# Peptides against a protein of PDB entry 6GMG: the designs that were tried, part 36

Target 1, 331 residues: chain A of PDB entry 6GMG
Amino acid sequence: DSDDRVTPPAEPLDRMPDPYRPSYGRAETVVNNYIRKWQQVYSHRDGRKQQMTEEQREWLSYGCVGVTWVNSGQYPTNRLAFASFDEDRFKNELKNGRPRSGETRAEFEGRVAKESFDEEKGFQRAREVASVMNRALENAHDESAYLDNLKKELANGNDALRNEDARSPFYSALRNTPSFKERNGGNHDPSRMKAVIYSKHFWSGQDRSSSADKRKYGDPDAFRPAPGTGLVDMSRDRNIPRSPTSPGEGFVNFDYGWFGAQTEADADKTVWTHGNHYHAPNGSLGAMHVYESKFRNWSEGYSDFDRGAYVITFIPKSWNTAPDKVKQGWP

## One batch from the design tools (peptide)

Design b1_p15_1_s2 (made by RFdiffusion4, then SolubleMPNN; from b1_p15_1, 9 letters changed)
Fold by OpenDDE base, seed 1:
Structure b1_p15_1_s2 (fold): chain B 331 residues (1-331), chain A 15 residues (1-15)
Amino acid sequence: as target 1 above (331 residues)
Amino acid sequence: SSAAELINKYAAEAA
């Protein structure tokens, strides 16, 4: 019951974390210990450690989304999302493949669609775009200069994003970032901001007007990236979970993983930070745990979800919530 | 493992 959520208590700024526990290729710890690590490693503003505020601890307490929330500084809006879909593979498998024993046609099509997404290529596209954005930000002291730089960068790379409308989430993402406008944040200076990445897993079959089969087994046509740009229209994602396929079965709305701005070129070596559930130390769910997973562990996802998106947002460069290198666990 | 435990409903509603 969500009413059991509790805000974790404050941790002294100088308190060091306890060692993380290894768990199935990931590092795991209780939320209070993550706060300790966060204060030592990620809390820095202008090079100075900060105690996690009560507001930040409250955000964190919401679970998987809370990790992204506290590190990005805002609740995820998911407007600038990227993915990769292999259309040829999808068509070929539908034509030449067959349902497994006991698998319905709808289940087969949903599975084939899910398997036609490439998480690594989707992540790579987001990183590529974030890099372009960071170059555009570097010497831009107003939004107009940023947009001009961005268009020039895209033109030089012959990137299809150059054809996006001025009202596109791609061009409006910076101006719609609260920390960009904050006095102690970007202060309306693009050069004080940097692009960061997080990921969301969710269900494709969210249209209540569609067939029951699509809601149970996925909508093969939903949330595909646009050709050339890789942009995913997330407007139809309403945090609706997968419909049960058997009595007593239940699914959840989403999962979030925080990447930030790691510079590790090998995707398999990147670290993704996420939570298991909201913090309920006195409830049935228990205390929230935080996981630091390698990309392989993160991208595997759960049966609850058949889509993954990689989302770009912005944070002030003065924040250390998105460092170049993330070390898994503690010490 | 199910992701059923991942979400607080209030957080989901805020999206």
Scores: peptide ipSAE 0.030, ipTM 0.700, DockQ to the pose 0.420
Fold by OpenDDE base, seed 5:
Structure b1_p15_1_s2 (fold): chain B 331 residues (1-331), chain A 15 residues (1-15)
Amino acid sequence: as target 1 above (331 residues)
Amino acid sequence: SSAAELINKYAAEAA
């Protein structure tokens, strides 16, 4: 029950974190200790450490989405999302494959669809696009210049994104970023902003008007990337969890992982920061924990989800919430 | 690791 959510207390700016706990290849800590780390490592504005504000602590307290929220500066809108789907593999497996023993046809199709997504390629596509955007931002001092730069970059690369409408999430994302317009943020200067990435895991079978089988086992046709661009229409994602397949079974609505703007070329070495649930120290869920996971741990996901999207947004370059290098755990 | 170990029930969302 969300009524048990509590805002973590303030941590002194000079308080150092306790060591993180290793867990299944991840580094884990309680939310208050993450706040300590955040203040030491990620809090910097114009090179100066900042105490996490009450507002930021409130955002963080919402769990996995809170980690992305506090680091991106806004609640995720998920409009500029990318994925990679192997259509040929999907068709081939449906044609030539067979359900496993005890597996229904719907379960088989849902599984095959899930397996036809390539998380690494989806992530790489997002990084590619973010790189293009960053180049377009670098010397653009107004939105018009930024958009012109984008179009030029896309034309040079023969990227299908060049055909997107001016009102598409791709072109409108910057202008729709609150921190871009803030005086202490971008101040309407694109060159003061940078592209960052986070990921969302969610369930494909969210359409309540669809069959029960799709809600239980996935909708094979839902949330596929558009050919050429890799863009995923996220408009139908309403944070509806997977339907139970057996009595007593329950699934989580979503998971968010923060990547930021790491420059590590090896995807497997990148670090993803996420939370387990909203902070409820006096409730049944308990205190919120924060995890720093390698890509393999993040991309593995859970049975709760059959889709992963990689989303681009923007933050001011003066923020240190998306550093080039992220160290897993503490110290 | 199971989902229950790392993600418990529902993550809260802001209105």
Scores: peptide ipSAE 0.029, ipTM 0.691, DockQ to the pose 0.249
Fold by OpenDDE base, seed 4:
Formats: structure tokens, C-alpha cells, sequence
Structure b1_p15_1_s2 (fold): chain B 331 residues (1-331), chain A 15 residues (1-15)
């Protein structure tokens, strides 16, 4: 029951974390211990450690989304999302493939669509775009300069994003970032901001007007990236979970993973931070745990989800929630 | 495996 959610207590600023527990390529710890690590490693504002505030601890207590929330400084809006879909693979598999034994046609099509997404290429696209944005931000002291720089960068790379509308999430993302406008954040200076990345896993079959089969097994046509840009229209993502396929079966709405701004070139070596559920130490779910997973562990997802998106947002450079290097676990 | 223990609708709506 979500009513069992509790805000983790404050941790002393000088308290060091206990060792994380390794688990199947991941590093795992209880939420309070993550707070300790966060204060030691990620809490820095203008180079000074900060105790996680009550508000931040409350955000964190919401589970997987809470990790992204506390590190990005805002609840995820998911507007600037990227993915990669292999249309040829999809068409070929539908044409030449066949349902498995006991698999319905709808289940087959949903599975084939899911398998036609390339998580690594989607992630790479987001990183590419974030890099372009960071170059555009670097010496821009107002939004106009940022946008001009961005357009120039895109033109130089012959990137299809150059054709996006000025009001699109791509161009409006910075101005719509609260921390950009904050005095102690960007203070309306783009050069004080940097692009960061997180990922969302969710279900494609969210259209209530569609067939029950699509809600159960996925909508093969939903949430595909636009050709050339890789942009995913997330407007129809309403956090609706997969429909049960059998009595008693249940699925969750989403999973979020925080990447930030790691510079590791090898995707497989990047670290993704996420939570298992909301913090309910006195409830049936128990205490929230935080995981630091390698990309392989993150991208594999769960059967609850058939889509993965990689989302770009912005944080002030003065924050240390998105360092160049993330060390998995503790110590 | 199932991620049924993750975030429910309450968590999404409360934010």
C-alpha cells in the first residue's frame, strides 16, 4: 500500500556509508545508506558537501523515480526522450518469423516490436545529443545564444533535429528547467548548466481505446522514435501498467534509472542508479533499496515493460549529482 | 521476474 511510504530520516553529514552488497553485477544498499553515499559523493553544491534536505529525502522515498528526482532536482517530465527502433528487423521478423508454441499472434507481434528496439543505440543517440547541447551551452550566456549555438552545431552535423519546431521539447527543454532559472542554479545563464541523461522503462499498450490484446501484450506501433531525430513522443505515456494476462498477475507503471553525465565511452561500463520501490519500512514492501547497475543490468529491464526511453534534462554545473565518473558501490 | 514492487500509481500521482 502506497500509504505506507515513509520519508527516510536525516543522516549526519559526516557519516560514511556501509559497504554495498554485490548482487548479480549490481551494487545494492538500503536507502539510508545511499543517503550517506549521496552526501559524501553527490551532494556538493559549489564544491561543498550538503546534507540531504527533508524535501530531497521525501523525493527519494518514492523509489526508482525518487533517485532520478533527487539527482535531477525535478520530477521527471520525460519530454525530451530518445530511442532507436530497427524497422527492417521488425518487418522481416513479422514476415519470416512465427509465433512460439502457445504464443498468440498479438503476443508475437508485441514481442517482436520489443526486440526491435536497440537500447544501446537509443542510449548512444541521447549521449550524442547531450554532447551537442553541452557544446552549445558552454559559452552561451543567454538563451538566444544557446539556441543559436545549438542550431549551428546541428547544421554542422546535418542533424535532423535542426528541423524541429522552436516550441518542441528539444528547443524548449532548457527554458522549462526550474534550476535554470534559480539564482543559485543557472541564473538564466546557459553556460552554468549541463545536459544529463536518465532512462525510463514503461509499457506501450496504454491506449484504453485499443484492443485488450495490445494492453496485455504490447502495442507494436506505440512510442516509436521518429526517423532521423530519434525523438519519442511521450505525450501518451500516462504511467499505465501492463494489463494482466492471468488472474492475480500485476505489473508496475515504470522504472527509472539515473545516468547523469558520465564520460565513460563504453556503454557497458556506465553505471545506472535506481530504486526498487517506495520506502515502506513498516509495510509489506519493506525498506527501499538503491541499486547501482551496469548498463547491461539496467537495459535488460523487466517483463512489466516493453519500451525504454533515454531522456535529456539539465542541471547546474555547480551540482555534483552527475559527475564524470561514477563509482559503483562502496567503497 | 516482475517489477511489481516498484512504483505504483500513487507514487506517480503524488509528485
Amino acid sequence: as target 1 above (331 residues)
Amino acid sequence: SSAAELINKYAAEAA
Scores: peptide ipSAE 0.030, ipTM 0.699, DockQ to the pose 0.426
Fold by OpenDDE base, seed 3:
Structure b1_p15_1_s2 (fold): chain B 331 residues (1-331), chain A 15 residues (1-15)
Amino acid sequence: as target 1 above (331 residues)
Amino acid sequence: SSAAELINKYAAEAA
């Protein structure tokens, strides 16, 4: 399927973007124009604009995941993921609710489970944790100091994350970040790094050993956050799409949205950057487009997905791929 | 995850 993927050509460093196109409450542009914007706005290393490298352009060409990839500096591992699930709502709706006309029991249960996730609360949890991590990073010049600070912060807030195992993704995330170890990145100095957030939409019914109904309509018990921490075990996410419910139907395997480190307190005003598909200008899919969506547009998701996770990773503070404020579109 | 597993469809447009 990816045989038609093409790496977008280089754009001159000083090439200004063309205006973005408004579309369904979001700003849209072709990938080449996003590269132009990226070079003007997000490319800065140590305050200096950079041309997007061939490697970065290749990463970007992979579509929605490519946007997160180029801005985070690594392919998403999704290990430190958060969500919010209302168990009481789920139980009550299962008990008192009824399937809609034509809706199977499995479809009903899958839908109820999907609706029991709160995207806004999941996002807020990730932001809360990222804030704690950033405080722990501020004056830590080695990993030991960072971990000590982190534990202290969690203890002060009586956060359940303080009980996580030392080997958990929560505590190992920084050391497992390539840019942390890079000489021109963190150089093993936590204070040179900051926490950033992206989101992944995916399908819950990925277990091939489960019932066909779960693969078609969702697994109500899959990818729930742990109580107290909000952590989601993403180990079973293998990028398997939803199974068709009718002949000829097909679903996409995932969607990624880049948030970074925006400081906007109102979730509804935050901007999420994502792509539609891999870049195939000479193929059936066509050129890749990049979207800058408000949280409402992003969190709404698609029928392809019944889970949304908000993931924390790290980038060097010297990068400008996660600025405090993101402006939607151009100019 | 492997980068070989790519999104291969247009994302749906939503209001």
Scores: peptide ipSAE 0.032, ipTM 0.692, DockQ to the pose 0.106

Design b1_p15_1_s3 (made by RFdiffusion4, then SolubleMPNN; from b1_p15_1, 12 letters changed)
Fold by OpenDDE base, seed 1:
Structure b1_p15_1_s3 (fold): chain B 331 residues (1-331), chain A 15 residues (1-15)
Amino acid sequence: as target 1 above (331 residues)
Amino acid sequence: SAAAELINKYAQEFF
């Protein structure tokens, strides 16, 4: 129950974290200890560490989305999302494959669709685009210059994104970022901003007018990336969870993982930060825990979800919530 | 609202 959510108390600025503990191949800690780490490592504005504000602690308290929220500076809008889907694999498996024992046709098709997404290629596409955007940002002092640079970069790479509409999320994302317009943020100067990445796991079968089978086992045609660009239309994502397949079964509506702007070239060595649930120390769920997972642990996801999107947004370069290197755990 | 988008209580089973 949302009424059980509590904002974690403030932590002294100079308090060092307690050691993280291993949890299923991840580094794990309670939310207040993450706040301590965050203040030591990620809180810096213009090179000076900051105490996490009450507002930021409130954002964080919302769980997995809270981790992305506090580090990106805004609630995720998920407008600029990327994925990779192997259409040939999908068609071939549908034609030549068969349902497993006890698997319905709808369940088979949903599973085949899920397995036809390549999480690593989706992540790499987002990183590629973020790199292009960062090159377009670095010497642009107004939005017009940024957009011109972006178009030139895309043309040089023969990237299909160059054909996107000027009003698309791809071109409008920067101007729609609150921190870009803030005096102590970007101050309307693109060169003060950088592209960052987070990921969302969610369910494809969200159309309430569709068949029950699609809601239970997935919609094979939903949330596929556009050919050439890799863009996913997220407009139909309403945070609706998977429908139960048996009495008493229930599923979570989404999961969010924060990557930021790590420069580690090996995807398998990248660190993803996420939370389990909203902070309810006096409720049935208990205290919120924060996890730092490697890509394999993150991208595996859960049976609750059959889609993964990699989303680009922007933060001021003066923030240290997206450092080049992320060390897993503490110390 | 953000409150309406909270993950449900089943998160405890997975995290």
Scores: peptide ipSAE 0.031, ipTM 0.709, DockQ to the pose 0.127
Fold by OpenDDE base, seed 5:
Order: C-alpha cells, then sequence, then structure tokens
Structure b1_p15_1_s3 (fold): chain B 331 residues (1-331), chain A 15 residues (1-15)
C-alpha cells in the first residue's frame, strides 16, 4: 500500500557508505546507504557537502522517480523528451514480417514498434541537444541571450529544432525550471545553469479510448519522435501501466533513470541511477533499493514498458548532482 | 499519487 511509504531518516554528513552489492553489471544498495553516498559525492553546493534535507529524503523515498527528483531538484515534467524511431524498419517489418507462434497481430505490431525504437540513438540525440543547450547557456546572462545563442547554434548545425515555436518545450524549458529562478540556483542567469538528462520508461498504450489490444500490447503509433527533431510529445503520458494480458498479471507504471551530465563518450560506460520502489521498510515491499546500472542494463528496460524517452532539464552548475564522472557503486 | 505507488517488479526479481 502506498500509505506504507516512509521518509528515510537523516544520515550523518560524515558517515561513509557501506559497500554496494555488485550484480550483473549493476551496483545495488539500500536507500539509506545511497543517501550516505549522495552526501559524500553528489550533495555539494558550491563545492561544499550538504546533508540531504528532509524534503530531499522525502522526494527520494518515492522510488525510481525519487532518484531523478532529488538529483534534478524538481519532480519530472518530461516535457522536453527525445527518442529515436526507425520508421523504415517498422514499415518493413510490418509488411514482410509475421507474428510468432501464438502471437496475435496486435502483439506483433506492438513488438515491432517497440523494437523499432533505438534507445542508444535516443540517448545520443538528447546528449547532442544538451550539448547545444550548454553552449548556448555558457555566456548568456539573460534568457534572451540564451535563446539567441540557442538559435544560432541550431542554425549552425542545421538542426530542425530551430523551427520549433518559441513556446515549445524546447525553448521554454529553461524559464520553466524552478531552480533557474532561485536566488541560490540560477538566479535568472542562464550561464549558472547546465542541461542534464534523465530517462523514463513507460507504456505506449495509455489511451483509454483506444482498443483493448493497444492497451495490452502497445500502441504502435503512440509516442513517436517527430522527424528531424526527435522530440516526443509526452502530453499523453499519464503514468498508466500496461493492461494485463492474463488474469492476475500486473505491470508497473513507469521507471526513471538518472544520468545527469556525464561526459563519458561511450554510452555503454555511462551510469544510470534508479530505484526499485517507494521506501516501505515496514511494509510488504520493504526498503527502497537504489541501483547504479550501466546503460545496457538500464536501456534494456522491462516488458512493462515499450517506450523509452530521454528528457532534458536543467540544474544549477553549483550543484554536484550531475558530475562529469559517475562511479558505479562504492567504494 | 502514482509516484507514491511506484513499484518496480523486475528490480526485485533481478537482485
Amino acid sequence: as target 1 above (331 residues)
Amino acid sequence: SAAAELINKYAQEFF
């Protein structure tokens, strides 16, 4: 029961983490121990370690989304999302492929659509855009300067994002970031901010007015990126899980993975931080665990989800929640 | 809220 959620207790600032448990390319620990690591590694404001506040611990306690929440400083809005979809592959497989034994047509189409998304290319697109944004931020001391820089960068790269409306999530993302406006954050100075990335896994078949088959097996046409930009319209993502395909079956509503602003060029070596469920140490679910996974392990996802989006938001440069290098586990 | 009710089934099975 969601009512069993508990805010993890405060950890002393000087308490070092216990060793993480390595398993299948991941490092895993209990949430309290992650707080210890977070305080040692990610808590820094202007170079000074901070104890995770009660508010931050509460955010974290929500599970996978909590990891992204505490590190980004805001609840994920998912407005600036990117993905990569191979339309030609999709069309070709639908035309020339066939359902597997026992697979319905709807299952087949849903699977083909899922397989037509490229998580790595989606991630790469987000990183590309984040880099452009970071260049635009670097010397901009007001939003107007940032937007001008951004448009210039996009024009230089002949990027289709240059044609987006000024009110689009792409151009409005910075101004809509709370930490940008905070005195101890960006203080309305774009040059004090940097772009960061997180990922969301979710189900495509969320439209309740659509067929049951789409809700069970996926909506092949839903949440596709726009050609050229890679932007995904996330407005229809309502955190609705996959519909059961058999009695008693249940699926999870979403998964979130925090990447931040790692500079590792090899996607396979990047570390993604995520949680398993909300913290319920006295409940049936038990204590929340935090995982630090390599990209391969993160991007693989689960059968609960057929979409992955890579989302850009912003944090103050003074925060160390998105360092250039993330080390998996502890020590 | 959806966030409060978050469960990752596979994470529990994986470790």
Scores: peptide ipSAE 0.033, ipTM 0.705, DockQ to the pose 0.112
Fold by OpenDDE base, seed 2:
Structure b1_p15_1_s3 (fold): chain B 331 residues (1-331), chain A 15 residues (1-15)
Amino acid sequence: as target 1 above (331 residues)
Amino acid sequence: SAAAELINKYAQEFF
């Protein structure tokens, strides 16, 4: 029950974090301790540490999405999302494969579709695009200059994104970023902004007008990336969880992982920060915990989800919520 | 809000 959500209390700016708990390749801590780490490591504005504000703590308290929210500065809109889908693999498996023993046709198709997504390639695509965007931002002092630079970069790379409409999330993402317009943020200067990445896991079978089987086992045709661009139409993502296959079964509606702007070339060594649930220290769920996971741990996801998207947004360069290097855990 | 309804039971179970 959302009524049990509590905003974590303020932590003194100079309070050092307690050690994180390592577990299964992840580092885990309670939300209050993450706030301490955040203040020491990620809070910097123009090189100065900041105490996490009440508003930021409130955002954080919402769980996994809260981690992305506090670090990106806005609630995730998920409009500029990328994935990679192997259409040939999908078609081949459907044609030549067969359901496992006890597996229905719908289960089989849903599974094959899920397995046809490549999380690493999806992540790589997002990183590629973010790099292009960052180059376009670098010396652009107005949106027009940014867009011109972006188009040039895309043309040079023969990237299919060059054919996107001007109103596409790809081109409109910057102007729709609140921090871009803030005086102490981008101040409408693209060169003060940088592209950052987060990931969302969610369920494909969200269409209420579809078959029950699709809602239970996935919609093989839903949330596929567009060929060439890798863009995923997220407009139909309404945070609807997987439908239960048995009485009493329940699934989570989404998961969010924050990557930021790490420069680590090896995807497997990148760190993803996420939370388990909303903060309910006095409720049945308990206190929120924050996890710093390696890519493999993050990308593995859960049975609750059959889609993963990698989303690009922007933050001011003056923020340190997306450093080049993220260290897992504490110390 | 949808965010307030987030419950990741797997993370809760493993950590």
Scores: peptide ipSAE 0.033, ipTM 0.709, DockQ to the pose 0.097
Fold by OpenDDE base, seed 4:
Structure b1_p15_1_s3 (fold): chain B 331 residues (1-331), chain A 15 residues (1-15)
Amino acid sequence: as target 1 above (331 residues)
Amino acid sequence: SAAAELINKYAQEFF
């Protein structure tokens, strides 16, 4: 299956992209053309355009995760994840609602849980935290200074994250970022780094020891954010897809969307970059396509997934993979 | 079903 994956060829540095095409509110193009755009717009290191390396093209070829991978500089670990869940809505709907015609109890509970997540609030929480982190980074020239600044910011805002353990992904995320330690990256200087955001869609019913119903229709209790912090424990996410509910049915294991560090205040106007599948131009899947979607299109997701998380990581400020403004499509 | 690090073949149904 994955044996059909091919690394896209190199594109000349100065080759301009072909126009993207609209697709259901999204801008779409083939992966090779995205590489061209990436080199013109996102490739800059210290203000200089770079050709996408073979390694980066290989990362990109993995599909939706590849888009996040190439732009963040590392394979997504998903450790610092945020979401928003309306517990009151969930309880109320379970109590007062009822299954639809033909809907099982398990299916009803799974659906109600899915609908109790608020993607916009989850995204806003991640942006809030990223902003706090960026303020803490701005003038910190060592990790100790960064952590001190971060704690002060959290205290001033009375944020529940101030109570997280020192070993929490929240506090350890920067030190665990490879590009922070790289000479041409952060070089161990927090002020050279910035927080960025991506999103993951995945299935809640991944526990193989649970009921078949949870695997088919979702686990209502899984991957909920912690109260106050909004942190999601992602340790049990093993990229296991939804179980088929009928013969011949199959589901995708995850989707990733890259946001970066856009400053657009209106969530609905933010642009999310993602891919459809791994690049298999000579296989049954065909060539990889890249999509630039508005938040509505991204957050809508698919029936394959009942959870969305918004994840914070870091990149060097010298990279242009997360500009303050992202233009959808080309030109 | 086996877990994978890659999006599976069913992605073609959506994109």
Scores: peptide ipSAE 0.034, ipTM 0.711, DockQ to the pose 0.140

